Peptides against a protein of PDB entry 5HDT. Designs and how they scored, part 47

Target 1, 163 residues: chain A of PDB entry 5HDT
Amino acid sequence: MVVKTFMDMDQDSEEEKELYLNLALHLASDFFLKHPDKDVRLLVACCLADIFRIYAPEAPYTSPDKLKDIFMFITRQLKGLEDTKSPQFNRYFYLLENIAWVKSYNICFELEDSNEIFTQLYRTLFSVINNGHNQKVHMHMVDLMSSIICEGDTVSQELLDTV
Target 2, 163 residues: chain A of PDB entry 5HDT as posed
Amino acid sequence: MVVKTFMDMDQDSEEEKELYLNLALHLASDFFLKHPDKDVRLLVACCLADIFRIYAPEAPHTSPDKLKDIFMFITRQLKGLEDTKSPQFNRYFYLLENIAWVKSYNICFELEDSNEIFTQLYRTLFSVINNGHNQKVHMHMVDLMSSIICEGDTVSQELLDTV

## One batch from the design tools (peptide; aimed at target 1 N106 E151 G152 D153)

Design b2_p27_6_s2 (made by RFdiffusion4, then SolubleMPNN; from b2_p27_6, 16 letters changed)
Fold by OpenDDE base, seed 2:
Formats: sequence, C-alpha cells, structure tokens
Structure b2_p27_6_s2 (fold): chain B 163 residues (1-163), chain A 27 residues (1-27)
Amino acid sequence: as target 1 above (163 residues)
Amino acid sequence: SELEEKLQQIIKETLERRAKGEPPEPR
C-alpha cells in the first residue's frame, strides 16, 4: 500500500505533504532502514525517493543525522544496479531515475558530512557500472553525479578528481 | 557541459576496464 501510494502520487500540494508526513517519518525509522529483507529495503528506498520528490526542494526531515542515515541507506541500495538481470532491476532503475531527476542528493549540501555521502555515492556508482547497462542508466548516473559537482564547491571538484 | 563530458569519460573508462576483467582503480 505504501509503495503504491507514493509511486502513484503526481501532486505536490501542501495537503498531500501534510497527509504523508507521518508516513515519511515512519519510513525513515531504524526498523525500515535496517530491515533484514533486501527487497523490503529496496521498496523503502523507492518510497523515500518519492518522498523527497514530493517535498522537493525541501526535506521533510529536520534531523541532519536522520538525513545522513537516509542517504547512506539509499546509496547502499544502489549497489543493486550491478546485476542488470535481476528481477528487481526495474525498481533499482526507478530509484536511480528518481533521485537523478529530482536531484535528491543536493539536499545533502546542508549536512556537515556531505562530502562523505557524496564520496560513497560516487564510489558506489562507479563500482556498479558495467556494459550491461543501457544508455539511460549511464545518463542518469552522469546527471546525478554532474548535478552534485556543479552545485558544489571546490570540495566537489576534488571529489571528481579522486574518485 | 565539459564536466558532464568528463564524467562520461570516466564512466566509459570504467566500463572498458570492467569489460577487460580489470579491477577498478582504488577510490
């Protein structure tokens, strides 16, 4: 129900934002972020990505620590992009497409540990890239990484050079 | 943009190395 609800949302009205605020908070709990089932974690990541899409450019979470946990969590899920033949690949693709389009990670610039988050993201993306990926996947990866570098400062440039 | 082209090049190189069975450069 939760997954379907967020994936089908097309509006960003204030009324909708208020309606789903509590759900957003629950999805960011340790229970879901540390869920033992890999498929559940993927669905949680997709929902979180949708939440960020809905609330963009603002974050529905006020705690910097929570935001860090969420994006580190999403980053870990992106490892699933490596296996292009996985039955869950379409959901991993959705996750990538969403966060790239929304520029979700740009919220992390306000976090003290933003560089750590971006470093892990870049390392993860480069580690999963393979010839099985189509051009759309490559484009989303480039868009995601480019957006971060373009919006960042000299630290972002250093990241590009060292990754 | 030039930056995007650079990132694309990095991706391309990564793919080429992977195709050859070479491990990625340490990051």
Scores: peptide ipSAE 0.083, ipTM 0.621, DockQ to the pose 0.039
OpenDDE base, seeds 1, 3, 4, 5: peptide ipSAE 0.058, 0.082, 0.091, 0.061; ipTM 0.633, 0.643, 0.640, 0.650; seed 4 fails the geometry check

Design b2_p27_6_s3 (made by RFdiffusion4, then SolubleMPNN; from b2_p27_6, 18 letters changed)
Fold by OpenDDE base, seed 4:
Order: C-alpha cells, then sequence, then structure tokens
Structure b2_p27_6_s3 (fold): chain B 163 residues (1-163), chain A 27 residues (1-27)
C-alpha cells in the first residue's frame, strides 16, 4: 500500500528515497491527479504531502509545470476541511498538519506562478475555516499562511490568529 | 466572516503587487 509506505519513511533514509523515486513520480501523473474518485484523490494528496516531507527541502519533481499541478491539486483537496463531521475529516486534517509542519508550499517560491498558487491556497483556507474547527486546525492554517507571507510581504500575525 | 474576507483581500492584493513587481503595500 503506497500510503503506508510513505508514511513510515524517514527523511534521513537516502536509500529509501532513491528506491521509491519512481513511485513518487507515478503518483504525480495525470491518472492520479485527475482520478474520478474523491477519496482516491485525497489519498493521493496525502501521499504527495508525505513525498514532500521525505524529500524536503527539495522535490523529486523537476518540471515546474508538474509542481504547479501538484500544489493546485493539493489546494483543491483542502476544500474537504469544511465538513468537520465527514468520515474523511481525519485524513484532511493529516494533509493540513503535514503540509503546515513541513512548509511544503515554500518550494513554490521557485516557480514563476507562485503567487497564483499562494492566492488559491489562501482563498481556499479562508473559504473553509469555520467555528466547528478546533484550535489545532486554526493553528495549522495560521502556520501555513504565516510561513508563506513571511517569505514575501507580511500580514499581521494577530489578524491571522483571529481567523 | 467579514474579518476573513478583509484579511483575504489584503493578502491577495499583496500577492498581486509582488507579482507585478510593485513595492509592498502598507499594513
Amino acid sequence: as target 1 above (163 residues)
Amino acid sequence: SELQKALQEIVEKRLAARAAGLPPLPR
């Protein structure tokens, strides 16, 4: 199982990173990114997040267009955070926690379309945040947004904490 | 909420300014 494999991998294992490189590349194919099943797309997003965690601060994807597609894809999956009562909420939480902790989106600063990616991320997060979310969800969202803003033009951290 | 919308607009404007090569917007 691909999900279990990447979740159990250590960032310091160069041998494992090399071994699973081809698998990581296949997970970013259009077949998986455009999969018709919503639950499958969520699992793919979690795997991609794990890949970024493992290969941080670099990525195994060399194409700027592919990286853009991946992060736009992950951003779309974050819409699932809106329904806190969903059976899949725990996986959406895992996705958010992972990308916030790793600061995965910071790889996008090397892309020409970084501002488009970040704009879509912020729009998505602001659209899904609600009073049903606990403090941990708020914290991860703030951490994710603050990390990106701090690398560019700053927004008040106090305002972000009130979201 | 209104606060969320306002903050979203600020962030989007700042990102747009950066993309256009303009100086940072004031807080």
Scores: peptide ipSAE 0.085, ipTM 0.648, DockQ to the pose 0.102
OpenDDE base, seeds 1, 2, 3, 5: peptide ipSAE 0.064, 0.020, 0.022, 0.028; ipTM 0.630, 0.543, 0.541, 0.544; seed 1 fails the geometry check

Design b2_p27_6_s4 (made by RFdiffusion4, then SolubleMPNN; from b2_p27_6, 16 letters changed)
Fold by OpenDDE base, seed 3:
Structure b2_p27_6_s4 (fold): chain B 163 residues (1-163), chain A 27 residues (1-27)
Amino acid sequence: as target 1 above (163 residues)
Amino acid sequence: SQLQEELQKIVAETLARRAAGEPPDPR
């Protein structure tokens, strides 16, 4: 229900943004981010990505710690891109496509630990990439990484070493 | 963009290493 609700929302509706703010906050709770079921976590990640799409370019969350938790969580879910034969691969693709298109991670520039987040993202993407990935997957990964580097005024050496 | 092309190169190299069974660069 939660995932479906956000996917069906009008991105341009401010009223809907306010209406579902509480739901967005609830999705970012430890209950969902630390849910024991991998499939549930993936769905949560997709829903969070949709939330970021709706609220873009602003962050729907005010807590820096919560934002960090969310993006670290999303990054962990991207590990699922490794198995291209997984029944859930299409959802992982959706997650990747969404965050790449929206440039969701760019919100992290406002966070003190942005370099950590970006580094983990890059490490994760390079760890999962394989020959089973098609051109679109590659494009989204590159677009995501490129956007971060291009828009960032400073890039840590650690991030550069990761690339 | 130049950066995109460079990253694409990195991606290609990563894929090649994986195909060859080589471990990824330490990151």
Scores: peptide ipSAE 0.082, ipTM 0.646, DockQ to the pose 0.039
OpenDDE base, seeds 1, 2, 4, 5: peptide ipSAE 0.040, 0.059, 0.047, 0.046; ipTM 0.615, 0.628, 0.627, 0.629; seed 1 fails the geometry check

Design b2_p27_7 (made by RFdiffusion4)
Pose (drawn by RFdiffusion4):
Structure b2_p27_7 (pose): chain A 163 residues (1-163), chain P 27 residues (1-27)
Amino acid sequence: as target 2 above (163 residues)
Amino acid sequence: STRRGPVTSEEDYEERMTEHNEFWEEL
């Protein structure tokens, strides 16, 4: 249910945002980012993605250590894109489509461990892509990775090598 | 390059996609 309201919410709805702001901060809790259930981490990942969409360009989570935990957690969930036969695939696709459209990962430019995050993101995307993915998956991955290069300060040799 | 944060509107998205295309064409 919380996924649907966060999906349907708008950046304009200041009323609903102030209301659900405390829940948005809570969904990033370590209880969820490390929940052993695969279905829970997926749902939480979709929420954090829309939470970044709704509150842009000013995200609610301000702690850099915590902000790092979230985007590494999201990268681990993108591994689910590989199984195109799973019933949960379209939800992983929604997660990919969202962070690609929103450019949520660009928040990491300011983090000290930005290179580790972007490198692990690139490795993951190149390791999950297969002949089961339509061109929309390919397109979203390019949109996601292109923003990091074009709008970033720099490109390390390590990140360039993953390409 | 100038850093860019999350997309806030469809117009912002379209402008940034144009800029990304132009950046790659220049290379």

Design b2_p27_7_s1 (made by RFdiffusion4, then SolubleMPNN; from b2_p27_7, 14 letters changed)
Fold by OpenDDE base, seed 1:
Structure b2_p27_7_s1 (fold): chain B 163 residues (1-163), chain A 27 residues (1-27)
Amino acid sequence: as target 1 above (163 residues)
Amino acid sequence: SERKGPITSEEEREELLEKIKKWFEEL
């Protein structure tokens, strides 16, 4: 996998570019995406979200398969939003707020399996929404889902049925 | 930065990069 965007940063030294590239590659590796520790995976997801934030509206990753893996991974972490009393809820909220505001998932529209990604995202969000969530959580969830509907040229029937 | 939207300044970018690096080191 080549992170071309990291190497194209003109404000960084060559040394810094290399560090950022390595960081991005490590975070997106199977080692971290499949890490057995739930808290580690959450932290990884937050880091990945911030990486996308830095390079928005583009992704630093060039592999469609890797991008799919990353967003499916992030989607799985969002399940943690269901427990508002969790000591890690603040970090789950951070993840949600970030990806909603940045519209990170919009990068997925260029992927062949975009509808699969969006479907899983919607299913996950609907599965975790509960009365314990405050207004901002609900707002971010709505914003995230609405953005995908509004920006998408073609949305699968399955996704439409989920909404 | 408290802002969670796209990066709008070099300062914000720098702060975020440092945060990511710190988090990575904690993994």
Scores: peptide ipSAE 0.334, ipTM 0.867, DockQ to the pose 0.062
OpenDDE base, seeds 2, 3, 4, 5: peptide ipSAE 0.314, 0.292, 0.273, 0.292; ipTM 0.795, 0.782, 0.756, 0.778; seeds 2, 3, 5 fail the geometry check

Design b2_p27_7_s2 (made by RFdiffusion4, then SolubleMPNN; from b2_p27_7, 13 letters changed)
Fold by OpenDDE base, seed 4:
Structure b2_p27_7_s2 (fold): chain B 163 residues (1-163), chain A 27 residues (1-27)
Amino acid sequence: as target 1 above (163 residues)
Amino acid sequence: SKRAGPITSEEEREERRKKIEEFFAKL
């Protein structure tokens, strides 16, 4: 299967893109996005983040509704950043670092519901930010939010009120 | 727009492989 190929082989960039295209389609299914295990959902989010990193600045998804579902899903996973002592915190950090560096959410500007997505992202981040987070976590959160504000042509009043 | 996808280092590729492995191991 595609998974075994990826795990067992040294892939060049083109081969990796082909593998992740198939993975991207499967990981975006409701089966994975609505998986009952929170650890599985976190790993799904991390894999999706890696997919966006590989395909940046484009995305392998053609459905706007699917893209919205994915980013709303990733946003929900970021709630796990609240507990800095959690055994899974390092994976939540990985997710945050990845999407911040890649500017993954910026693809949402092409979506009609971009303001809804960004509003939920900001609310989630401000909900989980606390004094227990180290400087790197704060930096990534700021980078993520700043990139969206700086590149947005239009910002809804609701989004402005969130900040 | 988001950043262009960089050519990943071998370390980054290995990290991705590990993440995928962990994911499917839990299924």
Scores: peptide ipSAE 0.025, ipTM 0.622, DockQ to the pose 0.053
OpenDDE base, seeds 1, 2, 3, 5: peptide ipSAE 0.022, 0.020, 0.024, 0.023; ipTM 0.588, 0.541, 0.532, 0.595

Design b2_p27_7_s3 (made by RFdiffusion4, then SolubleMPNN; from b2_p27_7, 12 letters changed)
Fold by OpenDDE base, seed 3:
Structure b2_p27_7_s3 (fold): chain B 163 residues (1-163), chain A 27 residues (1-27)
Amino acid sequence: as target 1 above (163 residues)
Amino acid sequence: SERRGPVTSEEEREELRKREAEFFAAL
């Protein structure tokens, strides 16, 4: 059995985008987003991050509610960055690095609840930031937050209070 | 969002690739 993973997909390949479109949609289902195993949820988040990377600057998800659910889901997974000694830390790092580099959360600017999403993101990041994180982790966190601040047109007071 | 990818190490990418493959194989 040969399994093609999202992280191995070529971002510039339209053929691959079409091929895995259905899988991308299924990964955003409640079955995966609400999976009882936290390790599975982390892997799903990484896959979703890969999907956003591959389909950038767009996303295969057309429902605003679904996009909100996805980013709130990803945000919750970032809590795992707190334990730098966890066996799963590399996956959390991958998730952070990916979404920061791609600026995946920029899609949220088109959503009605963007401020809620960004607020939760900032709160999550600030809650996990600690001295145990290396320079790269800090850099990605800063890049992620600063990009949203710089590109955002309107920011709620709640978000400002979080920063 | 920009068209770019992550800059993880080869070791990290390979480890994640294997785990992802195992995940999908089990589904």
Scores: peptide ipSAE 0.320, ipTM 0.851, DockQ to the pose 0.038
OpenDDE base, seeds 1, 2, 4, 5: peptide ipSAE 0.131, 0.074, 0.097, 0.316; ipTM 0.754, 0.737, 0.737, 0.817

Design b2_p27_7_s4 (made by RFdiffusion4, then SolubleMPNN; from b2_p27_7, 15 letters changed)
Fold by OpenDDE base, seed 5:
Structure b2_p27_7_s4 (fold): chain B 163 residues (1-163), chain A 27 residues (1-27)
Amino acid sequence: as target 1 above (163 residues)
Amino acid sequence: SKRAGPITSEEERKERRAREAAFFAAL
């Protein structure tokens, strides 16, 4: 129910966004980010991606440390893209497509540890990419990585070495 | 910066919503 609510929410529906703001903030708590169930963590990641979509270009999370935790968390979930035959693959695809389309990671440019976040993202994507992925998956991965390079003011040498 | 919304046709937006609905139904 919560997942469907966020998915169907209009970006311009201010009343609904305000109503569910507390829930959005609660989803970023350690209780959810460190949940022992892998399927629950994937669901949380998808909900967080929807929250970024709904509130774009802003974010309801104001703490730089919390934003870092969220994107490091989302990056860890992207490892699930490796197995294209997994029953959960479509959920991982949803996560990838949404964060690429929304350009969710672009908010990380405002963070002091942006280079660490982007480096981990690139390493993760290159570790899971394989020939079993269709053209759309490859396109979203490339869009996600190239957008960060093109829109970033500067790129660290470590990130360049990863690419 | 983050994308504020789709720069696509109404049909493309409808198709995206349909895909999203299908994904959430499987969750």
Scores: peptide ipSAE 0.056, ipTM 0.715, DockQ to the pose 0.054
OpenDDE base, seeds 1, 2, 3, 4: peptide ipSAE 0.024, 0.047, 0.025, 0.021; ipTM 0.559, 0.693, 0.631, 0.561; seeds 1, 3, 4 fail the geometry check

Design b2_p27_8 (made by RFdiffusion4)
Pose (drawn by RFdiffusion4):
Structure b2_p27_8 (pose): chain A 163 residues (1-163), chain P 27 residues (1-27)
Amino acid sequence: as target 2 above (163 residues)
Amino acid sequence: TIKNPPISEEEKKEILFTSAKWRKTHL
């Protein structure tokens, strides 16, 4: 249910944002990012993605250590894109579609471990893509990775090599 | 490491703001 309200919420709704702000900060808790249940991490990942959409360009989570945990957590969940036969696939697709549209990963430009994050993101996307994915999956991945290069400060040789 | 052309922080914020609006319209 929380996924639906965060999906339907708007950047304009200052009222609902201040109300659900405490829940948004809580969903990033380590209890969720490391929950052993596959279905829970997926739902939490979708929420964190819309939480970044709603509050842009000013995200609620300010701690860099915590901000790092989230985007690495999201990269681990993008591994679910590989199984196109799973009933949960369309939810992994929603997650990809969202962070691609919103360019949420660009928040990591200021983090000290930005290169590790972007490199692990690129390796993941190139390792999950297969013949089961339609062109929309391909398109979203390019949108996601293009923003990191075009709008980033630099491209390390390690990140360039993953391409 | 390859250096990229500079982009201002204001422009980066505007890109994120506009992207959030577009995504909401798309939904």

Design b2_p27_8_s1 (made by RFdiffusion4, then SolubleMPNN; from b2_p27_8, 13 letters changed)
Fold by OpenDDE base, seed 2:
Structure b2_p27_8_s1 (fold): chain B 163 residues (1-163), chain A 27 residues (1-27)
Amino acid sequence: as target 1 above (163 residues)
Amino acid sequence: TIKLPEISEEERKKILKERAKEAQKKR
């Protein structure tokens, strides 16, 4: 229900954004980010991705630590892209498509720990990317990685070693 | 299949441009 609500929400509806602000903040709590069920965590990640889409170019999260936690969390979920035959693959695809299109990770450029976040993202993507993925999946992965490189002012040696 | 709402490329560019400006201010 929550995911569907965010999926259908217009990003230009300020009234709706205000109504769901508290929910958006609550979804970033440890209760959800550390939920024991993997499928629940995936749904949470999709919902968080939708939140970033709706509130773009800003985010309702004001804490740099919280933002880091969220993006590290989303990055961990992207590992699920490896199994293309999983019943949850469509949701993993949705997650990837969303964050690639919105360029949600670009919010991380304002974080001092951006290098760590991007490094983990690249390592994760390179660990799961394979020839079994269809063209759309590959395109989103490449778009996501290339956008960060192109829009970043500096790229760390560690990140370069990962690429 | 769950899909993203369709928005125009113009709106996308606007969002990205604004995000870039904000990020630059914080650097």
Scores: peptide ipSAE 0.252, ipTM 0.804, DockQ to the pose 0.043
OpenDDE base, seeds 1, 3, 4, 5: peptide ipSAE 0.021, 0.019, 0.207, 0.024; ipTM 0.514, 0.499, 0.771, 0.542; seed 1 fails the geometry check

Design b2_p27_8_s2 (made by RFdiffusion4, then SolubleMPNN; from b2_p27_8, 13 letters changed)
Fold by OpenDDE base, seed 3:
Structure b2_p27_8_s2 (fold): chain B 163 residues (1-163), chain A 27 residues (1-27)
Amino acid sequence: as target 1 above (163 residues)
Amino acid sequence: TIKLPPISKEERKKILLERAKEAEKKR
């Protein structure tokens, strides 16, 4: 419903901006984050990554709990990077490239559970990284992890132990 | 925090519309 209304907008307006926010919230709903189809979840993750890119340097999500859910969700999707021969690998690559370039996870520094989020991210990346990945994939993974370490004012020992 | 300038409204609209279509299609 909200999505359809958004799609009917022809020109920029304050009302349209509100619809953008509604769309962002809609895509972050439990319906999408807990969707049973893996390919749908990947698509949703890419959408969320684009939302962060669009609204940078700020996120349209005001709830810390929702932000945590989103980034934990995105992190889970990154597991798909393991199979470089998958038909969906290009979309996984897009997800990685996007979040690395935008530095989307840096929003998490404002969250109380930032260390948990970063820990899960690092564990996931190290679990999927392999010799089959090309130089670009490795570069994005390193960029993503190094940005968090370098820009974080405080890094927990738990996070360091996962590196 | 993310230190990146906002993208243009036109590009924003384009991306959001495409994502909206995809999301609705897969729902």
Scores: peptide ipSAE 0.209, ipTM 0.797, DockQ to the pose 0.051
OpenDDE base, seeds 1, 2, 4, 5: peptide ipSAE 0.024, 0.025, 0.114, 0.029; ipTM 0.566, 0.510, 0.645, 0.645; seed 4 fails the geometry check

Design b2_p27_8_s3 (made by RFdiffusion4, then SolubleMPNN; from b2_p27_8, 14 letters changed)
Fold by OpenDDE base, seed 2:
Structure b2_p27_8_s3 (fold): chain B 163 residues (1-163), chain A 27 residues (1-27)
Amino acid sequence: as target 1 above (163 residues)
Amino acid sequence: TIKLPKVSKEERKEILRNRAKEAQKKR
């Protein structure tokens, strides 16, 4: 399973990183990002999150437009956190935990459209945050948002209005 | 316009590298 492959891979595995580079690139194709199956998209998002972890600090995606698409895609998947009783919640949690800990979104500071990405992220997170989430979920959401605010020199008014 | 970070590019890279490594160790 592709998901398991990236999940188990560590950052120091240079040979493996090179071997699976093409697969990482392929996973960011429109075929996967626009896949009609919601569960498939979630799996893809988890893989992409792991790819950011593995290849940190430099993602293998060199195109700013592609990076934007990926992060917007991941952001859309985070909507699945709203239902704590869903069968896939644990996988959504994994996605959240991963990107929060790794601070993957901070890569976006080098993107021209970073503000759009961050705004959408905040809107999404605030839309799904509810009292039914456990403390860990809340913590990761806060960590994810605060890391962006803390690193950013300025925050747009639109983003401030979202918070 | 690119959002200006408070930290340098090099510092950010180091942070990301370290976090990624720590995340792997936590598993």
Scores: peptide ipSAE 0.305, ipTM 0.803, DockQ to the pose 0.572
OpenDDE base, seeds 1, 3, 4, 5: peptide ipSAE 0.059, 0.100, 0.049, 0.030; ipTM 0.596, 0.675, 0.640, 0.593

Design b2_p27_8_s4 (made by RFdiffusion4, then SolubleMPNN; from b2_p27_8, 13 letters changed)
Fold by OpenDDE base, seed 1:
Structure b2_p27_8_s4 (fold): chain B 163 residues (1-163), chain A 27 residues (1-27)
Amino acid sequence: as target 1 above (163 residues)
Amino acid sequence: TIELPEISEEERKEILKERAKEAQEKR
């Protein structure tokens, strides 16, 4: 179902930018964010990460609530980094690498609930970090967390306690 | 203000093509 929808969108429009925007909006729908298949959710997260990369420094999402939902969703997917032997680990790695390099979460500084988002991110990352992760994984995790701390002028006490 | 990296139109198209291929493989 997800694949059909994605492909159908690619076939309908001659205007590539408009097509890309429609796809981006569609991927952020509750249908995909709450999809029952775990592998589909991971793929959706990777696509969302790509969307942020493609549209950087802007984002096609104008609703603060939608942005919050997206980043909370991505954060939940990062839990999959814990199992380094999973067949899907490479895709989890891709997700981490992407959001770290693009600094995707930095858009959340504009959100009212930014502290909640960052707190959940840090809790998730610290919960999955283990000795089985290679150096690159550790570097991306550190880079992601450091970027948020360095660029955040004010953070909640809860976030400070988590770090 | 926070500066995020920019990508070229060519790179954008490549990323989208790759995702399209992945979607086709799972279909």
Scores: peptide ipSAE 0.329, ipTM 0.834, DockQ to the pose 0.062
OpenDDE base, seeds 2, 3, 4, 5: peptide ipSAE 0.323, 0.017, 0.096, 0.191; ipTM 0.853, 0.456, 0.716, 0.764; seed 5 fails the geometry check

## One batch from the design tools (peptide; aimed at target 1 Q11 W101)

Design b2_p28_1 (made by RFdiffusion4)
Pose (drawn by RFdiffusion4):
Structure b2_p28_1 (pose): chain A 163 residues (1-163), chain P 28 residues (1-28)
Amino acid sequence: as target 2 above (163 residues)
Amino acid sequence: SNEEINERIKEFEEYLKENKDEYHSYFD
């Protein structure tokens, strides 16, 4: 249910944002990012993605250490894109479609471990893509990775090598 | 820029509203 309200919420709705702000900060808790249940991490990942959409360009989570945990957690969930036969695939697709549209990962440009995050993101996307994915999946991955290069400060040799 | 980010997010919100039934069905 929380996924649907965060999905339907708007950047304009200042009222609902101030109301759900405490829940948004809570969903990033370590209880969720490391929950052993696959279905829970997926739902939390979709929420954190819309939480970044709703509150842009000013995200609620300010702690860099915590901000790092989230985007690495999201990258681990993008591994679910590989199984195109799973009933949960369309949810993983929604996650990919969202962070691609919103360019949420660009928040990591200011983090000290930005290169590790972007490199692990690139490797993951190139390791999950297969003949089961339609062109929309290919398109969203390019949109996601293109923004990191075009709008980033630099491109390390390590990140360039993953391509 | 902030204006470009806001515009892009507005467009995506409009897209989600048009396809709300489809996207909600993934979580039914």

Design b2_p28_1_s1 (made by RFdiffusion4, then SolubleMPNN; from b2_p28_1, 11 letters changed)
Fold by OpenDDE base, seed 1:
Structure b2_p28_1_s1 (fold): chain B 163 residues (1-163), chain A 28 residues (1-28)
Amino acid sequence: as target 1 above (163 residues)
Amino acid sequence: SKEEILERIKKWQEYVKENREKYHSIFE
């Protein structure tokens, strides 16, 4: 895992970090991950991305199943990048920028289902990329995918076929 | 409570917004 310290919030007080941890635990619940409101789910995804940034390089969650659920959830939210004219596009952009810069998905290498997570991520990114996206969006997508390929010890054939 | 968490999220988002310059965000 290569964490970009430039976006690190390690100067926060221990009290604030503890508060963020409590928030992280609640945000990872089914109530928020399966919230019926699309805008709420996007906000939750952005907050989760911020939490990963704050606690990098350590994962704020210890449960492999929970981590899988979270990253599959974040991946689903990235579908919103397709419509560049959406009122929520800037927040989708923030989500992409954050996870790409921090390399948040790299903690998934420790998960048994890492290849499944990465495959879904790649499929999602390739499905939403279009001519309406500017160079910055493209760069973030490429950075995210390239980092995973470079740091991965093994890549499944399915993932290779997707790329 | 769930409502309390949502309120905390809003406060946290404001905190992040105020400090985004530290992260050289393209969005902000």
Scores: peptide ipSAE 0.269, ipTM 0.762, DockQ to the pose 0.073
OpenDDE base, seeds 2, 3, 4, 5: peptide ipSAE 0.071, 0.046, 0.030, 0.019; ipTM 0.613, 0.546, 0.542, 0.404; seed 4 fails the geometry check

Design b2_p28_1_s2 (made by RFdiffusion4, then SolubleMPNN; from b2_p28_1, 13 letters changed)
Fold by OpenDDE base, seed 4:
Structure b2_p28_1_s2 (fold): chain B 163 residues (1-163), chain A 28 residues (1-28)
Amino acid sequence: as target 1 above (163 residues)
Amino acid sequence: SKEEILERIKKGQEYRKKHREELHSIFE
């Protein structure tokens, strides 16, 4: 599986990073971001999260519009965290844990539409958070939100109203 | 900072290696 390939890749694996660069770019295409299968989109999101991890501190995606699309896409996938009894919950948890630990959204600070991205992220997280989530899920959600607030130079009034 | 993120990633890689089989099982 492609997802396992990126999972096993380290950030210092230079040869593998070069080998799979085109695949990383291909996974961010509209074909995958708008794939009709929900499970496929989740797998794509997990791959993208690991791509941000291994190519940090610079993502291989050079287009600001593409980066925005990717993070809006990942944000939409996080809605799957709302159902703790879902068979796919562990994969949603993997996605959350990865982007929270890596602080993947920090790349968005360089984007013109960063406030829109962060606002949607906060709205999504607050909409899915519930008492059924264990401490680890809550920790990652809080970590993700706190990092953005603490490191951001400016935030929109809409984001402030959400927090 | 970018340096802090890289350090977090490095630290996380140790965890990922230790729990490789568990992580793979999520996608089986």
Scores: peptide ipSAE 0.681, ipTM 0.958, DockQ to the pose 0.883
OpenDDE base, seeds 1, 2, 3, 5: peptide ipSAE 0.677, 0.677, 0.678, 0.678; ipTM 0.956, 0.957, 0.956, 0.957

